Peptides against a protein of PDB entry 5TUV. Designs and how they scored, part 24

Target 1, 107 residues: chain A of PDB entry 5TUV
Amino acid sequence: KEVIDRLRYLKAEIEDLELKERELDQQKLWLQQSIKNVMDDSINNRFSYVTHEDICNCFNGDTLLAIQAPSGTQLEVPIPEMGQNGQKKYQINLKSHSGPIHVLLIN
Target 2, 107 residues: chain B of PDB entry 5TUV
Amino acid sequence: AQECQNLEVERQRRLERIKQKQSQLQELILQQIAFKNLVQRNRHAEQQASRPPPPNSVIHLPFIIVNTSKKTVIDCSISNDKFEYLFNFDNTFEIHDDIEVLKRMGM

## One batch from the design tools (peptide; aimed at target 1 T73 Q74, target 2 I99)

Design b2_p16_1_s2 (made by RFdiffusion4, then SolubleMPNN; from b2_p16_1, 8 letters changed)
Fold by OpenDDE base, seed 5:
Structure b2_p16_1_s2 (fold): chain B 107 residues (1-107), chain C 107 residues (1-107), chain A 16 residues (1-16)
Amino acid sequence: as target 1 above (107 residues)
Amino acid sequence: as target 2 above (107 residues)
Amino acid sequence: MLDSSKLTEPFKYVLP
């Protein structure tokens, strides 16, 4: 009796949560598209940049690489492994399929 | 009952997903705001200077930033067509997307 | 986004 009532209650609540989740999914999709539209606007695109100073100020004197590559470029970082020389290997692999990759040394 | 317990587990799972999605949505909102602020900043700056920034002084979105210590030795192997890059670091590094950079800039 | 010192699994990212 109590179990049956609890089951009904839980099922109803789960349905409400499902509706909420779908609403959030739609909002996410809408916002993602909105961001794309804003970025693709010709005026906004013209001004969609940061300066070298901006980047340097964010990382307090570190060596900085700026990577610009075609959409879909794959970036992979393997788990650091101990090399034959006893040093850990820290690596970044970049693979583009549609155009050249551009890398800038900022400092 | 076991069924009731199963539904409670599902309810909790859904609640957690909703929370995560709400957080992700907020991040997207912040991204859009940050981008708009960036554009406004740059427009204003160029208006004040009455000229665009020097061509090699800016990094257009989107981009990725790799930061590492100035002491880090970076070795880079590039394919002939520049479609593939292999970076080797003798120390740890970090990778940041443009969104995070804008956050650090206070946009 | 990524800290190479804290990797527990291979990291993969596709540029937008």
Scores: peptide ipSAE 0.587, ipTM 0.903, DockQ to the pose 0.829
OpenDDE base, seeds 1, 2, 3, 4: peptide ipSAE 0.561, 0.572, 0.573, 0.576; ipTM 0.901, 0.900, 0.901, 0.902

Design b2_p16_1_s3 (made by RFdiffusion4, then SolubleMPNN; from b2_p16_1, 7 letters changed)
Fold by OpenDDE base, seed 5:
Structure b2_p16_1_s3 (fold): chain B 107 residues (1-107), chain C 107 residues (1-107), chain A 16 residues (1-16)
Amino acid sequence: as target 1 above (107 residues)
Amino acid sequence: as target 2 above (107 residues)
Amino acid sequence: SLDSSKLTETFTYTLP
């Protein structure tokens, strides 16, 4: 009897949790769209930039690459493996399907 | 009894997912705030300077930042159409999206 | 962020 009651309680709670999860999913979608809309606004887009100084301040003393590429560009970083000379290979692969990739070197 | 235990496990799993989704939602909110702050900063700066920044001094969103040691040697192979890039590093590197950069900027 | 030295699997990312 107690087990049956517990089962009913748990099922009801899980149902409530499912509703909550769906609510969060919808909120996420809404917010993602909101962000896109804000970024796509003509005025906001005009001012949607960082300076070289901004980047350098975030990564002081490092060599920096700024990568700009078309939407959908694929970035891949394989697991570092030993090269032919015994050195680990640290690699980035970029593949665009819709336009050229732009890379800036910042020092 | 076993069903009760199974439901309790499921309940806990759902609670954890909800927690994760709540965290993700909060991050999205912060992203939107950071972007708006960036736009506001840039608008104000340009108003004060009465001019836009030089075109080569800024990086427009979206972008990706790769940072590595100043001593790291970077080799790059580029396709003729610049649709494909292969970067080889002789040392470790880090990759950061523009969202993280905005966070580091204090936006 | 991604640290190339800490990868346990191939990392893939699609630019927005």
Scores: peptide ipSAE 0.551, ipTM 0.900, DockQ to the pose 0.854
OpenDDE base, seeds 1, 2, 3, 4: peptide ipSAE 0.544, 0.412, 0.551, 0.546; ipTM 0.899, 0.892, 0.898, 0.899

Design b2_p16_1_s4 (made by RFdiffusion4, then SolubleMPNN; from b2_p16_1, 6 letters changed)
Fold by OpenDDE base, seed 5:
Structure b2_p16_1_s4 (fold): chain B 107 residues (1-107), chain C 107 residues (1-107), chain A 16 residues (1-16)
Amino acid sequence: as target 1 above (107 residues)
Amino acid sequence: as target 2 above (107 residues)
Amino acid sequence: MLNSSELTETFTYTLP
């Protein structure tokens, strides 16, 4: 009797949680689309940039690479492995399928 | 009894997922706000200067930032069509998306 | 954020 009641309660609660999760999923999709729309707006797009100074201020004294590439470009960082000379290999692989990649060096 | 335990585990799992999704949603909201603030900043700055910034002085969204020590040696291999880039670093590096950069900028 | 020194698996990212 008690176990049956507990089961019923838990099932009902889980159902409510499922509804909540679906609601959040929908909100996420909506917001993602909203962000895209805002960014694609002509005026917003015109002003959607940061300066070299902005970037430099975020990373004190570091060497910086700014990467701009077409949508869908793949960025891969393999696990650092020991090279032939015994040095760890730190690598970034970029591959675009739709256009050239643009990289800026910022000092 | 075992069924109750299974459902309780499931309930907890769902609660955790909901919490994670709520956090992700909040981050998206912050991203949108940051972007809007960026646009407003740039619009105001250009209005005051009565001109846009020089083309090579800004980085348009979206972008990725790679930062590393100034002492790091970076080698880059580029395909003829610039569709593929291979970066080799002799030391560690970090990668940041534009969203994180905007956060660091205080947007 | 990705730190190359902390990778336990290959990191992949698709630019938006």
Scores: peptide ipSAE 0.521, ipTM 0.896, DockQ to the pose 0.860
OpenDDE base, seeds 1, 2, 3, 4: peptide ipSAE 0.511, 0.373, 0.520, 0.513; ipTM 0.894, 0.886, 0.894, 0.895

Design b2_p16_2 (made by RFdiffusion4)
Pose (drawn by RFdiffusion4):
Structure b2_p16_2 (pose): chain A 104 residues (1-83, 87-107), chain B 106 residues (1-49, 51-107), chain P 16 residues (1-16)
Amino acid sequence: KEVIDRLRYLKAEIEDLELKERELDQQKLWLQQSIKNVMDDSINNRFSYVTHEDICNCFNGDTLLAIQAPSGTQLEVPIPEMGQKKYQINLKSHSGPIHVLLIN
Amino acid sequence: AQECQNLEVERQRRLERIKQKQSQLQELILQQIAFKNLVQRNRHAEQQARPPPPNSVIHLPFIIVNTSKKTVIDCSISNDKFEYLFNFDNTFEIHDDIEVLKRMGM
Amino acid sequence: SVNASELEEPFVKHLS
């Protein structure tokens, strides 16, 4: 039949696809680890910053609010329901205080 | 028969997912070289100048909140711990550290 | 990026 070996063919490709994903899952997990190791060198943390000019060049006009918090800080944004509509940001920081810079 | 329809749908799924994983994989690489160059760029600027801590500098990680000039922004802290509440009377946009690093080149 | 006017579900994110 046309269908029974449309199966054997498809069932012979997915393992190549399955192993390709396993490989891609391993590559991603120790690429992420190598990224964690670089952003926590003490020397590299010293220069891991951006200036006002950089932000202004990438955001034309308007009011800009820069919010800085430690890693793992959770940001929750509810739906714009009505109650006047509500546009709000819920910020939860357990590892430390947050720093807010008003960009001009 | 339906074991044929199930695997063709599953195949495309695996394909569409394996493709997106290869995309975020190179994005993660781009994230590292952008971070490395950003660090190298700041070191070079410090040899021609040190900028003060609370001003003119934003440390990673961070977010950028963009809204209209006529928009009022409120900041509230309550009795509950480890909580921050920002209110806007109008719409806003949130951008990440990764995107701003891309917009500035590397 | 996230646009607040286009949200159909609660948005949740963790900083890296």

Design b2_p16_2_s1 (made by RFdiffusion4, then SolubleMPNN; from b2_p16_2, 11 letters changed)
Fold by OpenDDE base, seed 5:
Structure b2_p16_2_s1 (fold): chain B 107 residues (1-107), chain C 107 residues (1-107), chain A 16 residues (1-16)
Amino acid sequence: as target 1 above (107 residues)
Amino acid sequence: as target 2 above (107 residues)
Amino acid sequence: MIDSSKLTETFKYTLP
């Protein structure tokens, strides 16, 4: 009797949580689309940039590479592994399928 | 009962997912705000200067930033069509998206 | 942020 009541309660709560989760999913989708629309606006797009100074100020004098590539470009960073020479390999792989990749050395 | 325990686990799982989704939603909101602030900043700056920034002084969104020590040696292999890049670093590096950069900029 | 020194699996990212 008590167990049955608990089960009913839990099931009802889970249903409520499911509704909440779906609501959040919808909100996420809406917001993502909103962001896209805002960024695609012609006026906003014109001003959607940062300066080299902006970037430099964020990373305290490190060597900085800025990567610009077509949408859908794949970036991969493998787990660093020991090379044959006894040194760890740190790598970035970029692959574009729709256009050239642009890399800028900022400093 | 075992069924009750199973539902308790399910409830907890859903609660955690909801929490995660709420956090993700907040991040998206912040992204939108940051972008709008960036646009406003740039518009205002250009109005004050009565000119756009120099062509090679800005990085248009979207972009990725790779940062590493100034002592790091970077080797880059590029395909003929510039569709593929292979970077080799002799030391560790970090990758940051434009969203994080905007955050660091205080947008 | 991705730190190359702290990867436990190959990181894959598709540019927007």
Scores: peptide ipSAE 0.521, ipTM 0.896, DockQ to the pose 0.860
OpenDDE base, seeds 1, 2, 3, 4: peptide ipSAE 0.504, 0.513, 0.518, 0.511; ipTM 0.894, 0.894, 0.894, 0.895

Design b2_p16_2_s2 (made by RFdiffusion4, then SolubleMPNN; from b2_p16_2, 11 letters changed)
Fold by OpenDDE base, seed 5:
Structure b2_p16_2_s2 (fold): chain B 107 residues (1-107), chain C 107 residues (1-107), chain A 16 residues (1-16)
Amino acid sequence: as target 1 above (107 residues)
Amino acid sequence: as target 2 above (107 residues)
Amino acid sequence: MIKSEELTETFKYTLP
């Protein structure tokens, strides 16, 4: 009887958790759409930028590359592997399918 | 019973997923706030200056930042159409999205 | 944030 009652309780709780998870999923969808709408607004879009100074202040002293590319551009970073000369390979691969990629050196 | 144990495992799994989703939602909220703050900052700055920033002094969202040591040697191979980029670094690097940059900016 | 030296698998990202 105790086991049966525990099973019923657990099943009911899991059902409640399912409802909660669905609620969160809907909230995520709504929020993502809200962000998109805000960013796509003409006025907001006009002011949706950072300065070179902003970037430099975030990464003091480093060499910085700013990558701007069309939506859907793919960025890949392979696991660093030893090259033929014994040097590790640190690579970034960019592939766009819809337009040119723009890279800025920030100093 | 085995069934009870299975349901308890499932319950815990769902609780963890819910926790993760709640965290993700909070991040999205922060993203939206950061973006709005960025827009407000830029609007105010341009109003004060009575002019927009120079075109080449700003980086429009979205963007990706790659940072590495100032001593890192970077080689870049670009396709003729600029659709493909291959970066080779002789040392480690980091990649940051615009969301993280806004966070670092204190937006 | 992605660190090149900490990757356990090939990192793949699609720009928004």
Scores: peptide ipSAE 0.543, ipTM 0.896, DockQ to the pose 0.850
OpenDDE base, seeds 1, 2, 3, 4: peptide ipSAE 0.528, 0.534, 0.541, 0.535; ipTM 0.895, 0.894, 0.895, 0.895

Design b2_p16_2_s3 (made by RFdiffusion4, then SolubleMPNN; from b2_p16_2, 12 letters changed)
Fold by OpenDDE base, seed 5:
Structure b2_p16_2_s3 (fold): chain B 107 residues (1-107), chain C 107 residues (1-107), chain A 16 residues (1-16)
Amino acid sequence: as target 1 above (107 residues)
Amino acid sequence: as target 2 above (107 residues)
Amino acid sequence: MIDSSKLTKTFKYTLP
């Protein structure tokens, strides 16, 4: 009797949580689309940039590479492995399928 | 009962997912705000200067930033069509998206 | 942020 009541309660709560989760999913989708629309706006797009100074100020004098690539470009960072020479390998692999990749050395 | 325990686990799982989704939603909101602030900043700056920034002084969104020590040696292999890049670093590096950069900029 | 020194698996990302 008590167990049955608990089960009913839990099931009802889970249903409520499911509704909440779906609501959040919809909000996420809406917001993602909103961001896209804002970024694609011609006026906003014209001003959607940062300066080299902006970037440099964020990373305290490190060597900086700025990567611009077509949508869908794949970026892979493998787990650092010990090379044959006894040194760890730190790598970035970029693969584009729709256009050239542009890389800028900022400093 | 075992069924009750199973539902308790499911409830907890859903609660955690909801929490995660709420956090992700907040991040998206911040992204939108940051972008709008960036646009406003740039518009205002160009208005004050009565000119656009120099052509090679800005990085248009979207972009990725790779940062590493100035002592790091970077070797880059590029395909003929520039569709594929292989970076080798002799030391550790970090990768940051434009969203994080905007955050660091205080947007 | 991706830190190359703290990866436990290969990181894969598709640029927007």
Scores: peptide ipSAE 0.510, ipTM 0.897, DockQ to the pose 0.850
OpenDDE base, seeds 1, 2, 3, 4: peptide ipSAE 0.493, 0.504, 0.506, 0.499; ipTM 0.896, 0.895, 0.895, 0.896

Design b2_p16_2_s4 (made by RFdiffusion4, then SolubleMPNN; from b2_p16_2, 11 letters changed)
Fold by OpenDDE base, seed 5:
Structure b2_p16_2_s4 (fold): chain B 107 residues (1-107), chain C 107 residues (1-107), chain A 16 residues (1-16)
Amino acid sequence: as target 1 above (107 residues)
Amino acid sequence: as target 2 above (107 residues)
Amino acid sequence: MLDSSKLTETFKYTLP
């Protein structure tokens, strides 16, 4: 009797949570589309940039590479492993399928 | 009962997912705000200067930033068509998307 | 986004 009542309660709560989750999913989708629309706006697009100074100020004198590549470009970083020379290998692999990749050395 | 326990676990799982989705939604909101602030900043700056920034002084969104120590040696192999890049670092590096950069900029 | 010193698996990212 008590168990049955608890089960009913839990099921009802789970249904409510499911509704909430779906609501959040819809909001996420809407917001993602909104962001895309805002970024694609001609006026906004014209001003959608950062300066070299902006970037430099964010990373306090580090060597900085800026990567610009076509949408869908794949970036991979393998787990660093010990090389034959006894040094760890730190690598970035970039692969584009639709256009050239642009890399800028900022500093 | 076992069924009751199973539902309790499911409820908890859903609650955690909802929490995660709420957090993700907030991040998207911040992204949109940051972008709008960036655009406004740039518009205002160009208005004050009565000119656009120099062509090679800006990085248009979207972009990725790789940062590493000034002491890091970077070797880059590029395909003939520039569709593939292989970076080798002799030390650790970090990768940041434009969203994170905007955050660091205080947008 | 990524710290190469803390990787436990191959990192994969698709540019937007």
Scores: peptide ipSAE 0.592, ipTM 0.901, DockQ to the pose 0.841
OpenDDE base, seeds 1, 2, 3, 4: peptide ipSAE 0.568, 0.578, 0.581, 0.583; ipTM 0.899, 0.899, 0.899, 0.900

Design b2_p16_3 (made by RFdiffusion4)
Pose (drawn by RFdiffusion4):
Structure b2_p16_3 (pose): chain A 104 residues (1-83, 87-107), chain B 106 residues (1-49, 51-107), chain P 16 residues (1-16)
Amino acid sequence: KEVIDRLRYLKAEIEDLELKERELDQQKLWLQQSIKNVMDDSINNRFSYVTHEDICNCFNGDTLLAIQAPSGTQLEVPIPEMGQKKYQINLKSHSGPIHVLLIN
Amino acid sequence: AQECQNLEVERQRRLERIKQKQSQLQELILQQIAFKNLVQRNRHAEQQARPPPPNSVIHLPFIIVNTSKKTVIDCSISNDKFEYLFNFDNTFEIHDDIEVLKRMGM
Amino acid sequence: DVKISQNSFGFEYKVE
């Protein structure tokens, strides 16, 4: 039949696709680990910053609010319901205080 | 028969997912070279100048919140711990550290 | 419309 070896063929490709994903899952997990190791060198943390000019060049006009918090800080944004509509940002920081810079 | 329809749908799924994973994989690489160059760029600027801590500098990780000039922004802290509440009377946008690093080049 | 991007080195996003 046309269908029964449309199966055997498809069932012979997905394992290549399955192993490819396993490989891509391993590559991503120790690429992320190598990224963590670089951003927590003490020397590299010393220069891991951006200036006002940089922000202004990438955001034309308006009011800009820069919010800095430690890693793992959770940011929760509810739906713009009505109660006047509500536009709000719920920030939760367990590892430390947050720093807010008003960009001009 | 429906074991044929199930695997064709599953195949495209795996394909569409494996493709997106290869995309985020190179984006992660781009994230590291952008971070490395950003660090190298700041070291070079410090040899021609040190900028003060609370001003003119934003440490990673961070977010950028963009809204209109006529928009009022309120900041509230309550009795509950480890909570921050920002209110806007109008719409806003949130951008990440990764995107700003891309917009500036590397 | 509210626009939120979800790529960061440290932020975790929850959107309803």

Design b2_p16_3_s1 (made by RFdiffusion4, then SolubleMPNN; from b2_p16_3, 8 letters changed)
Fold by OpenDDE base, seed 3:
Structure b2_p16_3_s1 (fold): chain B 107 residues (1-107), chain C 107 residues (1-107), chain A 16 residues (1-16)
Amino acid sequence: as target 1 above (107 residues)
Amino acid sequence: as target 2 above (107 residues)
Amino acid sequence: QVKISTKSLGFKFIIE
């Protein structure tokens, strides 16, 4: 009896949690679409930039590369592995499908 | 008892997922706000200057920042159309996306 | 060791 009651309670709670999760998923989709719309707006797109000063204020001391690419660009960072020279290979792979990639040396 | 235990584990997993999704939603909201603030800042700045910034002085979204030691040797291979980039580093590096930059900027 | 921030609004981030 106790086990049966506990089972019923747990199943009901899980069903409620499923509803909550679906609600959150829907909210995420709407919010993502909203963000996309805002960013794709011509005026917003025109002003969607940061300056070299902005970057320098956020980071200092090291070499800073800024890589700007079209939305949807693939950014791949392989797990470092030993190279042919006996040194670990540290790589970044970028693949754009919508336009050229632009690289700036900030610091 | 065993079935109860299994359902309790499932319930806990769902609760954790819901918590994570709630956090992700909040993050998206903040990202949208940060972007709007960035646009507003830039619009105001250009109005005050009565001119846009030089093209090579700004970094448009989306972008990433690669941070590495000044001693790090960086090699870059670029495709003909500049759609594909391969960066090789002889040492470790850090990648920071535009979202993190906006956060650090206080947007 | 590589540190990565991966919540960009425009990049499809892939870590192998």
Scores: peptide ipSAE 0.347, ipTM 0.900, DockQ to the pose 0.932
OpenDDE base, seeds 1, 2, 4, 5: peptide ipSAE 0.264, 0.335, 0.273, 0.283; ipTM 0.883, 0.899, 0.885, 0.885; seed 5 fails the geometry check

Design b2_p16_3_s2 (made by RFdiffusion4, then SolubleMPNN; from b2_p16_3, 7 letters changed)
Fold by OpenDDE base, seed 1:
Structure b2_p16_3_s2 (fold): chain B 107 residues (1-107), chain C 107 residues (1-107), chain A 16 residues (1-16)
Amino acid sequence: as target 1 above (107 residues)
Amino acid sequence: as target 2 above (107 residues)
Amino acid sequence: QVKISTKSTGFIFKIE
């Protein structure tokens, strides 16, 4: 009897959790679309930038490269492998399909 | 009893997924707020300066920041249309995205 | 080694 009652309770709870999860999934989709719309807005896009000062305030004591690229740009960082000369190769590969990539040396 | 245990495991799994989804939603909300704050800041700054910043003084979203030692040698090969970049480093580096930068900026 | 801190920011990351 107790087991039957527990089973009934658990099944009901799981059903409620399923509804909650679907609600969260919908909220995520709507929020993602909202963010996209906000960022794609012409006025917002015009002002969607940071300054050199902003970057310098975030990082200290290193060489900083800023790489700006169109949305959808592919960034690949292969596993560091030994080169033919015996040196490890640390690489970044960038490929854009929508526009040019812009690189700035910050410091 | 075994069915009860199975349902309890499923219940716990669903609860954990819901918790993760809630956290992801919160992150997206913060990203949207940070972006809006950035836009507002820049609009105000340009109004005060009565002009937009020089083109090479700002970094437009989306972007990444590559951080490496000042002693690191960086080689770069670029395609003719600037759609493809290959960076070679003689040492390790770090990559930070625009979202992290906005967080560090306190947006 | 290489340290990467990224989310979905418009870039499509492929980290091997």
Scores: peptide ipSAE 0.372, ipTM 0.898, DockQ to the pose 0.866
OpenDDE base, seeds 2, 3, 4, 5: peptide ipSAE 0.357, 0.234, 0.224, 0.240; ipTM 0.895, 0.882, 0.883, 0.883; seeds 4, 5 fail the geometry check

Design b2_p16_3_s3 (made by RFdiffusion4, then SolubleMPNN; from b2_p16_3, 7 letters changed)
Fold by OpenDDE base, seed 3:
Structure b2_p16_3_s3 (fold): chain B 107 residues (1-107), chain C 107 residues (1-107), chain A 16 residues (1-16)
Amino acid sequence: as target 1 above (107 residues)
Amino acid sequence: as target 2 above (107 residues)
Amino acid sequence: EVKISTKSTGFIFKIE
């Protein structure tokens, strides 16, 4: 009896949780669309930038490369493997399909 | 008893997923706010200056920041159309996206 | 170590 009651309770709770999860999924979807709309706006797009100063204020002491690319650009970072010369291979691969990639040396 | 245990495990999994999704949703909201603040800042700045910034002085979204030691040797191979980039580093590096930068900027 | 802190919506990350 106790087991049966517990089973029924758990199943009902799981059903409620499924509803909650679907609600959150829908909210995420709407918010993502909203963000896209805001970013795609011509005026917003015109002003969607940061300055070299902004970047320098966020990071200190190291070489900083800023890589700007069109939305949808693929970025691949392979697991570092030993190279032919015995040195680990640290790489970044970028592939854009909609426009050129622009690289800036910040410092 | 075993069935109860299985359902309890499932319930816990769903609860954790819901918690994660709630957090992700909040992050998206903050991202949208940060972007709007960035746009507002830049619009105001350009109005005050009565001119846009030089093209190569700003970094448009989307972008990433690569951070590495000043001693790191970086080799870059670029395709003819600048659609494909291959970066080779002789040491480790860090990648930070535009979202993190906006956070660090206090947007 | 390659430290990556990214959640960008613009780039499609493939971290192996």
Scores: peptide ipSAE 0.378, ipTM 0.898, DockQ to the pose 0.884
OpenDDE base, seeds 1, 2, 4, 5: peptide ipSAE 0.369, 0.372, 0.368, 0.253; ipTM 0.899, 0.897, 0.899, 0.885

Design b2_p16_3_s4 (made by RFdiffusion4, then SolubleMPNN; from b2_p16_3, 7 letters changed)
Fold by OpenDDE base, seed 5:
Structure b2_p16_3_s4 (fold): chain B 107 residues (1-107), chain C 107 residues (1-107), chain A 16 residues (1-16)
Amino acid sequence: as target 1 above (107 residues)
Amino acid sequence: as target 2 above (107 residues)
Amino acid sequence: QVKISTKSLGFKFKIE
């Protein structure tokens, strides 16, 4: 009796939570599309950049590479493994399908 | 009952997912705001300077930043069409997306 | 969104 009532209550609550989750999913999708639209706007696109100074101010005196690549570019960082020479391999693989990749050495 | 316990677990799982999705949504909102602020900053800066920035002084979105020690040796192999890049590092590195950079910039 | 370090596991993703 009590257990049955608890079960009904829980099921109803879970249903409400499911609705909330779907709402959030829709909001996420909408916002993602909104961001894309804003970025694709001609005026916004013209001004969608950062400067070398901006980058340098964000990081300390390390070597900085800026990789400007089209959306959809694949980036792969394999798990470091030991090479034939006994040194670990640290690699970045980039593959673009829509345009060239540009790399700038910032410092 | 066992069924009641199972539903309790499911409820908790859903609550956690909702919390995570809410956080992700807020992050997207911040991304949009940051981008808009970036655009406004750049527009204002160019208006004041009465000229666009030098051609090779800016990094257009989207981009990523790779930072590594000044001592790190970087070897890069590039395809003929510049659509594919292979970076080899003799030491560890970090990768940061443009979103993080905008955050660090205070956008 | 994600900071990637070579000290962690390998990753594969697309630039958005």
Scores: peptide ipSAE 0.241, ipTM 0.884, DockQ to the pose 0.157
OpenDDE base, seeds 1, 2, 3, 4: peptide ipSAE 0.156, 0.099, 0.234, 0.219; ipTM 0.880, 0.871, 0.883, 0.882; seed 4 fails the geometry check

